# Peptides against a protein of PDB entry 4ASU, part 51

Target 1, 270 residues: chain A of PDB entry 4ASU
Amino acid sequence: ATLKDITRRLKSIKNIQKITKSMKMVAAAKYARAERELKPARVYGVGSLALYEKADIKTPEDKKKHLIIGVSSDRGLCGAIHSSVAKQMKSEAANLAAAGKEVKIIGVGDKIRSILHRTHSDQFLVTFKEVGRRPPTFGDASVIALELLNSGYEFDEGSIIFNRFRSVISYKTEEKPIFSLDTISSAESMSIYDDIDADVLRNYQEYSLANIIYYSLKESTTSEQSARMTAMDNASKNASEMIDKLTLTFNRTRQAVITKELIEIISGAA
Target 2, 83 residues: chain B of PDB entry 4ASU
Amino acid sequence: FTFASPTQVFFNSANVRQVDVPTQTGAFGILAAHVPTLQVLRPGLVVVHAEDGTTSKYFVSSGSVTVNADSSVQLLAEEAVTL

## One batch from the design tools (peptide; aimed at target 1 D140 L146 E206 A210)

Design b2_p21_1 (made by RFdiffusion4)
Pose (drawn by RFdiffusion4):
Structure b2_p21_1 (pose): chain A 181 residues (1-270 with 5 gaps), chain B 83 residues (1-83), chain P 21 residues (1-21)
Amino acid sequence: ATLKDITRRLKSIKNIQKITKSMKMVAAAKYARAERELKPARVYGVGLIIGVSSDRGLCGAIHSSVAIIGVGDKIRSILTFKEVGRRPPTFGDASVIALELSIIFNRFRSVISYKTEYSLANIIYYSLKESTTSEQSARMTAMDNASKNASEMIDKLTLTFNRTRQAVITKELIEIISGAA
Amino acid sequence: as target 2 above (83 residues)
Amino acid sequence: AEERFEAVKEALERAAEKNEE
């Protein structure tokens, strides 16, 4: 309730809002990189339960929608392949998955809407390239919604700060008048 | 005729005369009228004879060539670079 | 068929080795 507590909390939530907004544009830039590389990947990959995701969270209902194997560390987290989503998925990554060894992944449509031999590694590559395009755009909205929630929280606290600031001024003034009187 | 690597796409549904292709057993030159077959590649060159008579030369490390029941061929390699 | 399988395996191993570099 003290001004010091409110000023500390404002700076704390402002830090979260700046970071979440900073990841909205990052997911927007990485999604633009992912879609540019999805066009040649869709024309390349055309011709057992495999779950395709990533280690990196903060992407909304992507890991929860997909319901030994299992690519993406966040899919084993419910009940394996690790270190994906930090860097764009290469064909070599899809090759290692095929080397260690009917498939579930998120197909890219747009920014809002989604759906859940040598040829076998091409399906894994097709899923990896589709998945990261899906993971990034979903993260673009997840951090956009978080940036909205943190801004609404700052507005509520600013009104509290103005009430407390007025209440401190009047209290100091009363202590002066009474001390005089 | 479709030729693509994971990185870039060279031909998208040609519309081409013939394509020389490296295969595990020697080499195969796929004409417009070729039997439906499924083949696997080896380290070798790919020569693309364009419809206007010109030539295109690329290199292939490995992959697969697929010629369907119709006049359609899809050639895909892990890496294809010039030169 | 076995020789073809081994050739596919070697191709995938080469793709993994190139990724490590």

Design b2_p21_1_s1 (made by RFdiffusion4, then SolubleMPNN; from b2_p21_1, 14 letters changed)
Fold by OpenDDE base, seed 2:
Structure b2_p21_1_s1 (fold): chain B 270 residues (1-270), chain C 83 residues (1-83), chain A 21 residues (1-21)
Amino acid sequence: as target 1 above (270 residues)
Amino acid sequence: as target 2 above (83 residues)
Amino acid sequence: SAAVAEAVLEALKKVVERQKK
């Protein structure tokens, strides 16, 4: 490589490093906000799941319609955030199909569709785009819940798959159940709640769905911003190492050029 | 007893004497060992009676309340403010 | 060092220019 080529590469990598450092700072700011907003959202979301955990709602074996909701975003450069969710969605879909279940998919965030469209296009009901530009609100979750309920797909049971935030360096892809109104109303374990009006139960289920979606969005957002921050930090470090290597190469090449010129002068060939 | 909105936690697994909640069918009081029930909140006043005799008042917009067989209660409001 | 080599190169260039002059 010529000195000119090395210099061009150095300039390019230095620019990349500046961009990755800037992106790291942006991700850090978004992470700090997301983490603060996740604290109450987690209490709220876990509270909404308490009924399903305590009631041990079971779907009868004759019920075959299953809905998978994958929660992610539209934005890349966040490590394995999207691929982790997609991987678990694929695994769950395959397991359900092997069990003779009908599977439909909802993607929250365009990245889910981008990964799964080729192999699972026929199973997609809807994909929600424009996720990840702004922090998710309860209103956003309510819109998603409403669209799901109005989709015309009468699922019996479902799974919501998202990344749960553990720490700044760790997340875990998790699955939580969702149930149709019919499944909840017919569950034997719900007999202790038999005095509940059907309209009340319907409204309750709508809130529960919105609550779970909201919770999943908050967990996903926090995990994503943290992962992006880490990814940009790693990219910045890698760029730094490459700059160091190229700088050494530049210095060696420069010395070689000087030596060649000296030899030419001494030999009288110039 | 857990009482939270999407953005704020008021009570997290706390022991309380009584919680009065506004539901679509009317206001009711949740006491110790209340029968399991599910209700939907209407806009109104939530009153939490602590074991020490203190009373806290909140305004809620909408949401749900769950009373479980284990006497745990989840009050989840879409919006809530301390009064 | 590259700095020393450059200094030598510059010195040699000056010598060669003087010899051509």
Scores: peptide ipSAE 0.024, ipTM 0.815, DockQ to the pose 0.004
OpenDDE base, seeds 1, 3, 4, 5: peptide ipSAE 0.009, 0.023, 0.022, 0.022; ipTM 0.812, 0.847, 0.845, 0.841

Design b2_p21_1_s2 (made by RFdiffusion4, then SolubleMPNN; from b2_p21_1, 13 letters changed)
Fold by OpenDDE base, seed 4:
Structure b2_p21_1_s2 (fold): chain B 270 residues (1-270), chain C 83 residues (1-83), chain A 21 residues (1-21)
Amino acid sequence: as target 1 above (270 residues)
Amino acid sequence: as target 2 above (83 residues)
Amino acid sequence: DEAVREQVRESLRRVVEREKE
């Protein structure tokens, strides 16, 4: 490689490093916000899930329709955030299929579709795009919930798969249950609850779904921003190392060129 | 007793004496050891009576309330403000 | 880790190329 080539490469990598550093800062800011907003969202979401945990709602084995909701985003450069969700979705889908269940998939974020489109295209009901540019709102979750409920797919049970935030350096892909109105209404464990009006229960379930989706989005967002921050930091470090290596190569090459020129001058061959 | 909106937590696993909630079926008072129930909130006033006798008032837009067998209560409002 | 690094590199290349356009 000529000195010019090395210089060009150095410049390119330095520019990349600037970009990764900037992206890191942006991700850090978004992470800080996401983490703050996750605190109440977690209480809210966990509160919504409390019923399902306490009631121990079971879906009868004869009910075969299962919905998988994968929650991620449209944006890349966040490590294994999307692949982790997709992996668990695949695993869950395979397990359910092996159990004789019909599986349909909803992707929240385009990356889920991007990963699963070849292998699971027939199972996709809908993919929600434009996820991840702005912090998710309850309104967004409500829209997703509404679309799901209006999709015409009458699932019996569902799974929402998302990355739960643990710390700035750790997330865990988790699954939470989603139940249809019919499943909840027919669950024996619900017998302990006073006679609930059907309309009330329907509305309750709609809120529950929106709540859980909202929670999952907040967890996912926080995890994603943290992972992106880490990824950008790693990229910046890698760029730095490459710059150092190329700089050494540049210096060696430069010395070789100088030596060659000196030899040519001394030998009179120039 | 847990009372939260998507953006704010008012109570988190707190012990309260009584919570009055506006439900679509009417006003509902939740006392200790209330029977399990599910309700949907209507826009209105939530009144929380603390064990120390303090009363807090909140306006909620919509949402849900769950009373579980273990006497835990989850009041989840879409929007809520302290009054 | 290497796969992620490669993805990041490729993605960054794309980002840089887009910013240069």
Scores: peptide ipSAE 0.031, ipTM 0.868, DockQ to the pose 0.015
OpenDDE base, seeds 1, 2, 3, 5: peptide ipSAE 0.022, 0.006, 0.016, 0.028; ipTM 0.850, 0.823, 0.830, 0.867; seeds 1, 2, 3 fail the geometry check

Design b2_p21_1_s3 (made by RFdiffusion4, then SolubleMPNN; from b2_p21_1, 11 letters changed)
Fold by OpenDDE base, seed 4:
Structure b2_p21_1_s3 (fold): chain B 270 residues (1-270), chain C 83 residues (1-83), chain A 21 residues (1-21)
Amino acid sequence: as target 1 above (270 residues)
Amino acid sequence: as target 2 above (83 residues)
Amino acid sequence: AQAVREAVLEALKAAVERQRE
């Protein structure tokens, strides 16, 4: 490689490093906010899931329609965040299909669609785009919930798959159940909740869905920002190492060029 | 007793004496060992009576309330403010 | 922005490949 080539590459990598450092800082700020906002969201979301845990709602085996909701975002450069969700979605879809279930998929965030479109295009109901630019709000979750409920797909049971935040360096892809109104209303375990008005139950279920989606979005966002921060940090470090290596190569090459020129001068070939 | 909005937690697994909630079907008082039920909130006043005799008032917009068989209660409001 | 993203992705991929080696 010529000195010019090395210099060009050095400049390019240095610029990339600046960008990755900047992105790291942005991700860090977003992470800090997301983590703060996750605290109440987790209490809220876990509270919403408490019914399903306590009631131990079972879907009858004859019910075949299953909805998978994958939660991620539109934005890349966050490590395995999207692929982890997609992997679990694929696994779940395959397991359900093997069990004779009909599976439909909803993607929250364009990245889910981008990963699964080729293999699961026929199973996709809808993909929600424009996720990840702004922190998710309860309003956003409500919109998603409403669209799901209005999609016309009458699922019996569903799975929402998202990355649960553990720490700045750790997340875990989790699955939480979603139940249709019919499934909840017909569940034997719900018999202890006597005299629930049908309209009340419907409204309750709508809130529940929105709550769970909101929770999943908050978990996902926090996980994503932390992962992005880590990814950008790693990229910056890798760039630094490459800069060091190229700098050494540059210096060696420069010395070789100088030596060659000197030899040419001394030999009179110049 | 858990009382939270998406953005704020007021009570987290706390023991309370009584919670008065505004539901779409009317006023609802949750006492100790209340029967399991599901309700939807209407905009209105939530009153929490703590075991120490303290009474706290909140305004809630909409949401849900769950009373479980184990006497756990989840009051989840879309919006809630301390009054 | 897209060019920058592509460059970053390429750099990241290259870095990951080097770590596997």
Scores: peptide ipSAE 0.019, ipTM 0.827, DockQ to the pose 0.013
OpenDDE base, seeds 1, 2, 3, 5: peptide ipSAE 0.017, 0.016, 0.012, 0.005; ipTM 0.805, 0.816, 0.815, 0.820

Design b2_p21_1_s4 (made by RFdiffusion4, then SolubleMPNN; from b2_p21_1, 11 letters changed)
Fold by OpenDDE base, seed 5:
Structure b2_p21_1_s4 (fold): chain B 270 residues (1-270), chain C 83 residues (1-83), chain A 21 residues (1-21)
Amino acid sequence: as target 1 above (270 residues)
Amino acid sequence: as target 2 above (83 residues)
Amino acid sequence: DEALREAVLEALRRVVERERE
């Protein structure tokens, strides 16, 4: 490689390093906010899930329609955030199919679609785009919930899959149950809840769905920003190492060129 | 007793004496050992009576309230403010 | 970890190249 080639490569890598450092900083800011907002969101979301846990709602085996909601975002460069969700979705879909269930998929964030489009395109009901540019709001979750309920797909039960935030260096892909209105209404375990009006239950279910989606979005966002910080930090370090290596190569090559030129001068050649 | 909005937590697994909630079917008080029920909130006042005798008032916009068989209560409002 | 670092760098290179075009 010529000195010119090495210099060009150095410049390129230095530019990349600047970008990764900048992205790390942006991700850090977003992470800090996301973590703060996750605290109440977690209490809120876990509270919404309490009914399903306590009531132990079961779906009859003869019911075959299952909905999978994958939650991620549109934005890349965040390590395995998207692939982890997609992997879990694939696994769940395969398991359900093996059990004779019909599976439909909703993707929150364009990256899920990008990963699963080739293999699962026929199972997708809808993909929500423009996720991740701004912090998710309850309004956003409500829109998603409404679209789901209006999709026309009469699922019996479902799963929402998202990355749960553990720490700045750790997340875990988790699955939470979603139940249709019919499933909730017909569940034997719900008999202990006396005098539930059908309209009340419908409205309750709508809130519950929105609540769970909101919670999942907040967990996902926090996990994503944390993962992006880590990824960008790692990229920056890698770039730094490459710069060091190339700099050494540059120096060696430069010295070789100088030596050659000196020899030519001394020898009178050329 | 858990009382939260998407952005704020007011009570987290707390023990309270009574919670008065505004529901679409009417306001009712949740006491200890209240029968399990599901309700939807209407805009109105939530009054929390603590065990120490203190009373806190909140305004809520909408949401849900769940009373479980184990006497746990989840009050989840879209928006809530302390009064 | 190293594979991820390389992948990120490649992805960024592609982005930079696209912006120059």
Scores: peptide ipSAE 0.034, ipTM 0.880, DockQ to the pose 0.014
OpenDDE base, seeds 1, 2, 3, 4: peptide ipSAE 0.023, 0.017, 0.027, 0.027; ipTM 0.851, 0.820, 0.860, 0.860; seeds 1, 4 fail the geometry check

Design b2_p21_2 (made by RFdiffusion4)
Pose (drawn by RFdiffusion4):
Structure b2_p21_2 (pose): chain A 181 residues (1-270 with 5 gaps), chain B 83 residues (1-83), chain P 21 residues (1-21)
Amino acid sequence: ATLKDITRRLKSIKNIQKITKSMKMVAAAKYARAERELKPARVYGVGLIIGVSSDRGLCGAIHSSVAIIGVGDKIRSILTFKEVGRRPPTFGDASVIALELSIIFNRFRSVISYKTEYSLANIIYYSLKESTTSEQSARMTAMDNASKNASEMIDKLTLTFNRTRQAVITKELIEIISGAA
Amino acid sequence: as target 2 above (83 residues)
Amino acid sequence: AEAKAAAVKAALEAAAAKNAA
């Protein structure tokens, strides 16, 4: 309730809001990179339960929608392939998955809407390229919603700070008048 | 005729005369009228004879060539670079 | 069939080696 506590909390939530807004544009830039590379990947991959996701969270209902194998460390987290989503998925990654060894992944539609031999590795590559495009755009909205929630929180605390600031001024003033009187 | 690597796409549904292709057993030149077959590739060159008579030369490390019941061919390689 | 599988495996290993480099 003290001004010091409110000033500390404002700076704390502002730091979160700046970071979440900074990841909205990052997910927007990485999504643009992912869609640019999805066009040649869709024309390349046309011709047992496999879950396709990533290690990197903060992407909304992507890991929860997809319901040994299992690519993406967050899919094993419920009940394996690790270190994906940090860098764009290459064909070599899809090859290693095929080397160690009917498929579930998130197919890209737009920014809002989604759906959940040598040829076998091409399907894994198709899923990896589709998944990261899906993972990034969903993260763009997840951090946009988080940036909105943190801003509403700052507005509520600013009103508290103004009430407390007024209450401190009047208290100091009363202590002066009384001390005089 | 469709020719693509994971990186870039060279031809999108041609519309082409013939394509020389490296296969595990020698080499195959796929004409417009060729039998439906499924083949796997080896390290070798791909020569694309354009419809206007011109030539296109690429290199292929590995992959697959697919010619369906119709007059359609899809050639895909892990890496294709010039030169 | 075995020969084809061996060729595919070797191709996938070469692709993985290129990625490791």

Design b2_p21_2_s1 (made by RFdiffusion4, then SolubleMPNN; from b2_p21_2, 13 letters changed)
Fold by OpenDDE base, seed 2:
Structure b2_p21_2_s1 (fold): chain B 270 residues (1-270), chain C 83 residues (1-83), chain A 21 residues (1-21)
Amino acid sequence: as target 1 above (270 residues)
Amino acid sequence: as target 2 above (83 residues)
Amino acid sequence: SAAVREAVIEALKAVAERQRA
């Protein structure tokens, strides 16, 4: 490589490093906010899931319609965040299909669709776009919940798949159950609950779904921003290492050029 | 007893004497060992009676309340503020 | 001298070869 080529590469990598450092700082700011907002959201979301855990709601085996909701975002450059969710969605879909279940998919965030569209296009009901530019609100979750309930797909049971935040360096893809109104109303385990009006139960289920979606969005967002921060840090480090390597190569090449020029001057071949 | 909104936690697995909640079917008091039930909140006042005799008041918009067989209670409001 | 010049050229060539390796 000529000195000019090396210099051009150095300039390019230095520019990339500046971009990745800037992106790291942006991700760090978003992460700090997301982590703060996740604390109450987790209590809220876990509280909403408590009924399903305590009531041990079971779907009869003859019920075959299953809904998978994958939660991620539209934005890339966050490591394995999207692929992890998609992988678990694929696994769950395959397991359910093998069990003779009908599977439909909802994607929260465009990245889910981008990964799964070619292989699972016929199973997609809807994909929600414009996820991840701003922190998710309860209003956003309510819109998603409403769209799901109005989709016309009468599922019996479902799974919401998202990345749960553990720490700045760790997340885990998890699955939580969702149930249709019919499944909840017909569940034997619900008989212990006092005479619940059908309208009350319907409204309760709407809140429950919105709550779980909100919770999943908050976990996903925190995990994503943390992963992006780490990815940008790693990219910046890799760029730094490459700059060092190219700088050494530049210095060696420069010395070789100088040596060649000296030889030419001394030999009189110039 | 857990009482939270999406943005704030008021009680997290706390022991309380009584919680008065505004529901669509009417206001009711949740005491110790209340029968399991599900209700939806209407806009109104939540009153939490602590074991030490202190009373806290909150305004809530909408949401849900769950009383489980294990006497655990989840009060989940869309919006809630301390009064 | 021509001899010294040639010796310097050879020495520099040897250095250049080592820098390429």
Scores: peptide ipSAE 0.031, ipTM 0.816, DockQ to the pose 0.004
OpenDDE base, seeds 1, 3, 4, 5: peptide ipSAE 0.024, 0.020, 0.026, 0.025; ipTM 0.808, 0.813, 0.815, 0.817

Design b2_p21_2_s2 (made by RFdiffusion4, then SolubleMPNN; from b2_p21_2, 9 letters changed)
Fold by OpenDDE base, seed 2:
Formats: structure tokens, sequence, C-alpha cells
Structure b2_p21_2_s2 (fold): chain B 270 residues (1-270), chain C 83 residues (1-83), chain A 21 residues (1-21)
């Protein structure tokens, strides 16, 4: 490689490093906000899931319609965030299909569709786009919940799959159950709940769905920003190492050129 | 007893004496060992009576309340403010 | 911008590929 080639490459990598450092700082700021907002959201979301955990709601085996909701975003450069969700969605879909269930998929965020389009396109009901630019609000979750309920797909049970935030360096892909109104109303375990009006139960389920979606979005956002921050940090470090290597190569090549020129001068071949 | 909105936590697994909630069917008082039930909140006042005798008031917009068999209570409001 | 993101991603892939070679 000529000195010119090395110099050009150095300049390019230095520019990339500047970009990755900037992106790291942006991700860090978004992460800090997301983590603060996740604290109450987690209490809220876990509280909403408490009923389903305690009531041990069972779906009859003869019911075959299952909905899978994958939660991620539209934005890339965040490590394995999207692929982790997609992987678990694929696994769940395969298991359900093997059990003779009908599986439909909803993607929250465009990246889920991008990953699953070739293999699962026929199973997609809807993909929600424009996710991840702004922090998710309860209003956003409510819109998603309403659209799901009005989609006309009469599922019996479902699964919402998202990345749960553990720490700055760790997330875990989780699955939480979603139940239809009919499944809840017919569940034997619900008999202990006295005098539940049908309209009340319907409204309750609407809130429950919105709550779970909101919770999943907050967990996903925090996980994503943390992962992006880490990815950009790693990229910046890798760029730094490459700059060091290329700088050494540049210095060696420069010395070789100088030596060659000196030899040419001394030999009179000039 | 857990009382939270999407953006704020008021009580997290706390022991309380009584919680009065505004439901669509009317005012509902949740006492210790109340029977399991599900209700939907209407806009109104929530009153939390602590074991120490202190009373806290909140205004809620909408949401849900769950009383479980294990006596755990989840009050989840869409919006709530301390009064 | 989408262009910047694509450039960063391409650059990162190129760096990763060269480290494996």
Amino acid sequence: as target 1 above (270 residues)
Amino acid sequence: as target 2 above (83 residues)
Amino acid sequence: SAAVAAAVEAALKAVAEKERA
C-alpha cells in the first residue's frame, strides 16, 4: 500500500471513530432517560401482570389461535437487540405450529419485519412503524392495544416478546402472556373473582393489554439504548486499534520510502 | 398494596389499612382480606388509609384495580396526582 | 440520517471483516 492509500484509510477510520463516539454520547443520554422512566413503568407493568400470574389462567387445548407480538424498534446499530427478539419469536412460532396451533405475528418496530419477512411473511398481521425515535408513552401503547383489539383477529391466547433490561451491560429476552377476553371470562380460575360485570372485564382487559405493551416498550427502549451505547463504544475502540496499526504501517512505509530515496541518491540512479 | 401510574409510583407492596377507590359501579372500599375482585376506575378521589392512621388523597383519571386472593392489591391509574 | 447510519454500518462491517482476515 502506498503512503497515500494508508493516509486515506486513516482519515476514513478517524472520521468513523468520531461518528461512533458521537453516537455513543447520544445513546448514553437516551439510555439515562430511559432508565429513569423505566423505574415506575416496571412497577406499573409488573403490577398489571400480577393477575395473570396469580390466577394461573389456562387456555383450553382445543383453542388453536395464538398471537405473537414482538417488541423492538425501527433503529439499527444496537447489537443483537432485534435478532434476540426475532429468534425467540421464531422458536415460539415453531413450537406452537408443531402443537397444531395457528400462529399470527405482530411486529412492533420495523426491524422485526425486516428479519422475519422471508420466512414468516404470511403470518404477519401488522407491523407498527415509527418506533424508537421518541420515548414511548402510554398513549402510544394504547394506540397499539386498540389497533390489536380492532384487528379482527380473534386469538385465544398470545405472547408478547421483548428485551427486559437488567443492567447497562445486560438484557434478557422475555415472554409474557396475553389472553383474550373470552379466555379470561371462561377461565375456571377466575371464578374466585366475585361479581365481575362483562363490561367491566372488557374494559379491564383493554387496560391490561395497554399496560403490558407500555411496559414492554419501556423495557425494550432501555435495553436498546444501553446496547447501542455498548456497540458504539466497542466500535470506537476497534477504530482506535485500527488507527494505531495503520499509523505504525504508515511510519514503516515512510521510512522505507526515505531509505529508497537515499539509496537512489547515493547510487546516482537519479 | 401497589399504587402506580405509568410515570409515578405512590405505593409499592405497602401495607395499608384501607383504600377507597372510585369505580364505575360506585365508591369501593378495599379492606384487609377483601374478596378478590376486578374493577375499573372512574375519574375521582383515591383515599389511602395507612396503618399509622395517616390518610393520603389522590386524584385519578382512569385505570384498573385488582384485589387478589392473596390479599395483594394493584391500583393502576392512567394518570394520578397527589392531592 | 439513514445515509450516515448505513455508512457507519458498512464501515463497521468492513472493519470486522478485515480483523477476521
Scores: peptide ipSAE 0.024, ipTM 0.865, DockQ to the pose 0.013
OpenDDE base, seeds 1, 3, 4, 5: peptide ipSAE 0.023, 0.023, 0.023, 0.023; ipTM 0.861, 0.861, 0.871, 0.866

Design b2_p21_2_s3 (made by RFdiffusion4, then SolubleMPNN; from b2_p21_2, 12 letters changed)
Fold by OpenDDE base, seed 1:
Structure b2_p21_2_s3 (fold): chain B 270 residues (1-270), chain C 83 residues (1-83), chain A 21 residues (1-21)
Amino acid sequence: as target 1 above (270 residues)
Amino acid sequence: as target 2 above (83 residues)
Amino acid sequence: SEAVAEAVREALRRVAERERA
């Protein structure tokens, strides 16, 4: 490579490094906010799931309709955030299909659809776009829940798949159960709950679904921002290392050129 | 007893004497060893009676309340403010 | 912008490919 080529590459990598550093700072700011907002959201969401854990609601084996909700966002440059969710969705869908169940998919965020469209297009009910530009609100979750309930797809049970935040450097793809009103109403374990009116139970289930979706969005957002921050940091470090290597190459090449020129001068003067 | 909104936690696994909640079927008090039940909140006043005799008041919008067999209670409001 | 994100992705990919090489 000529000195000019090396210089051009150096300039390009330095520019990339500036961009990745800037993106890191933006991600860091969003992460800090997301983490603060996740604290109450987790208490709220876990509280909503408590009934299902304690009641041990079981779906009858003869029920075949299963809904998978994958939660991510529209935004890239966040490492394995989207691929992790998609991988778990694929695995779950395959397992359910092998068990003879009908599987339908809802994607929260456009990235899920982009990954699964070729292989699972026929299973998609709906994809919610414009996720990840702004922090998710309870209103957003309510809209998703309402659309699901009004979709006309009468699932028996389902699962919501999302990345749970562990730390700034760690997340885990998790699955939580979703139950239909019919499944909850017919569950033997629910018999211990006194004077549950059908209308009350329906409304309760609607809130429960919205709560779980909200919780999943908050976990996903926090995980995504932390992963993006890490990815941008890694990119910046890699760029720095490449700059150092190219700088050394430049210096060596320059010295070689100078040496060659000196030899030519000495040889030509003779 | 857990009482939270999406944005704020008021009680997290706390022991309380009594919680008065506004439900669609009417206001009722949740005492120790209350029978398991599920209810939906209506806009109204929540009153938490602590074991030390202190009383806290909150206004809530919509939401849910769950009383479990193990006497755990989850009060989840969409919006809640301390009064 | 999406364009910037794509450019960054491509640039990062190129950097990664060159490191493997």
Scores: peptide ipSAE 0.028, ipTM 0.838, DockQ to the pose 0.013
OpenDDE base, seeds 2, 3, 4, 5: peptide ipSAE 0.007, 0.012, 0.007, 0.014; ipTM 0.811, 0.820, 0.814, 0.817; seed 2 fails the geometry check

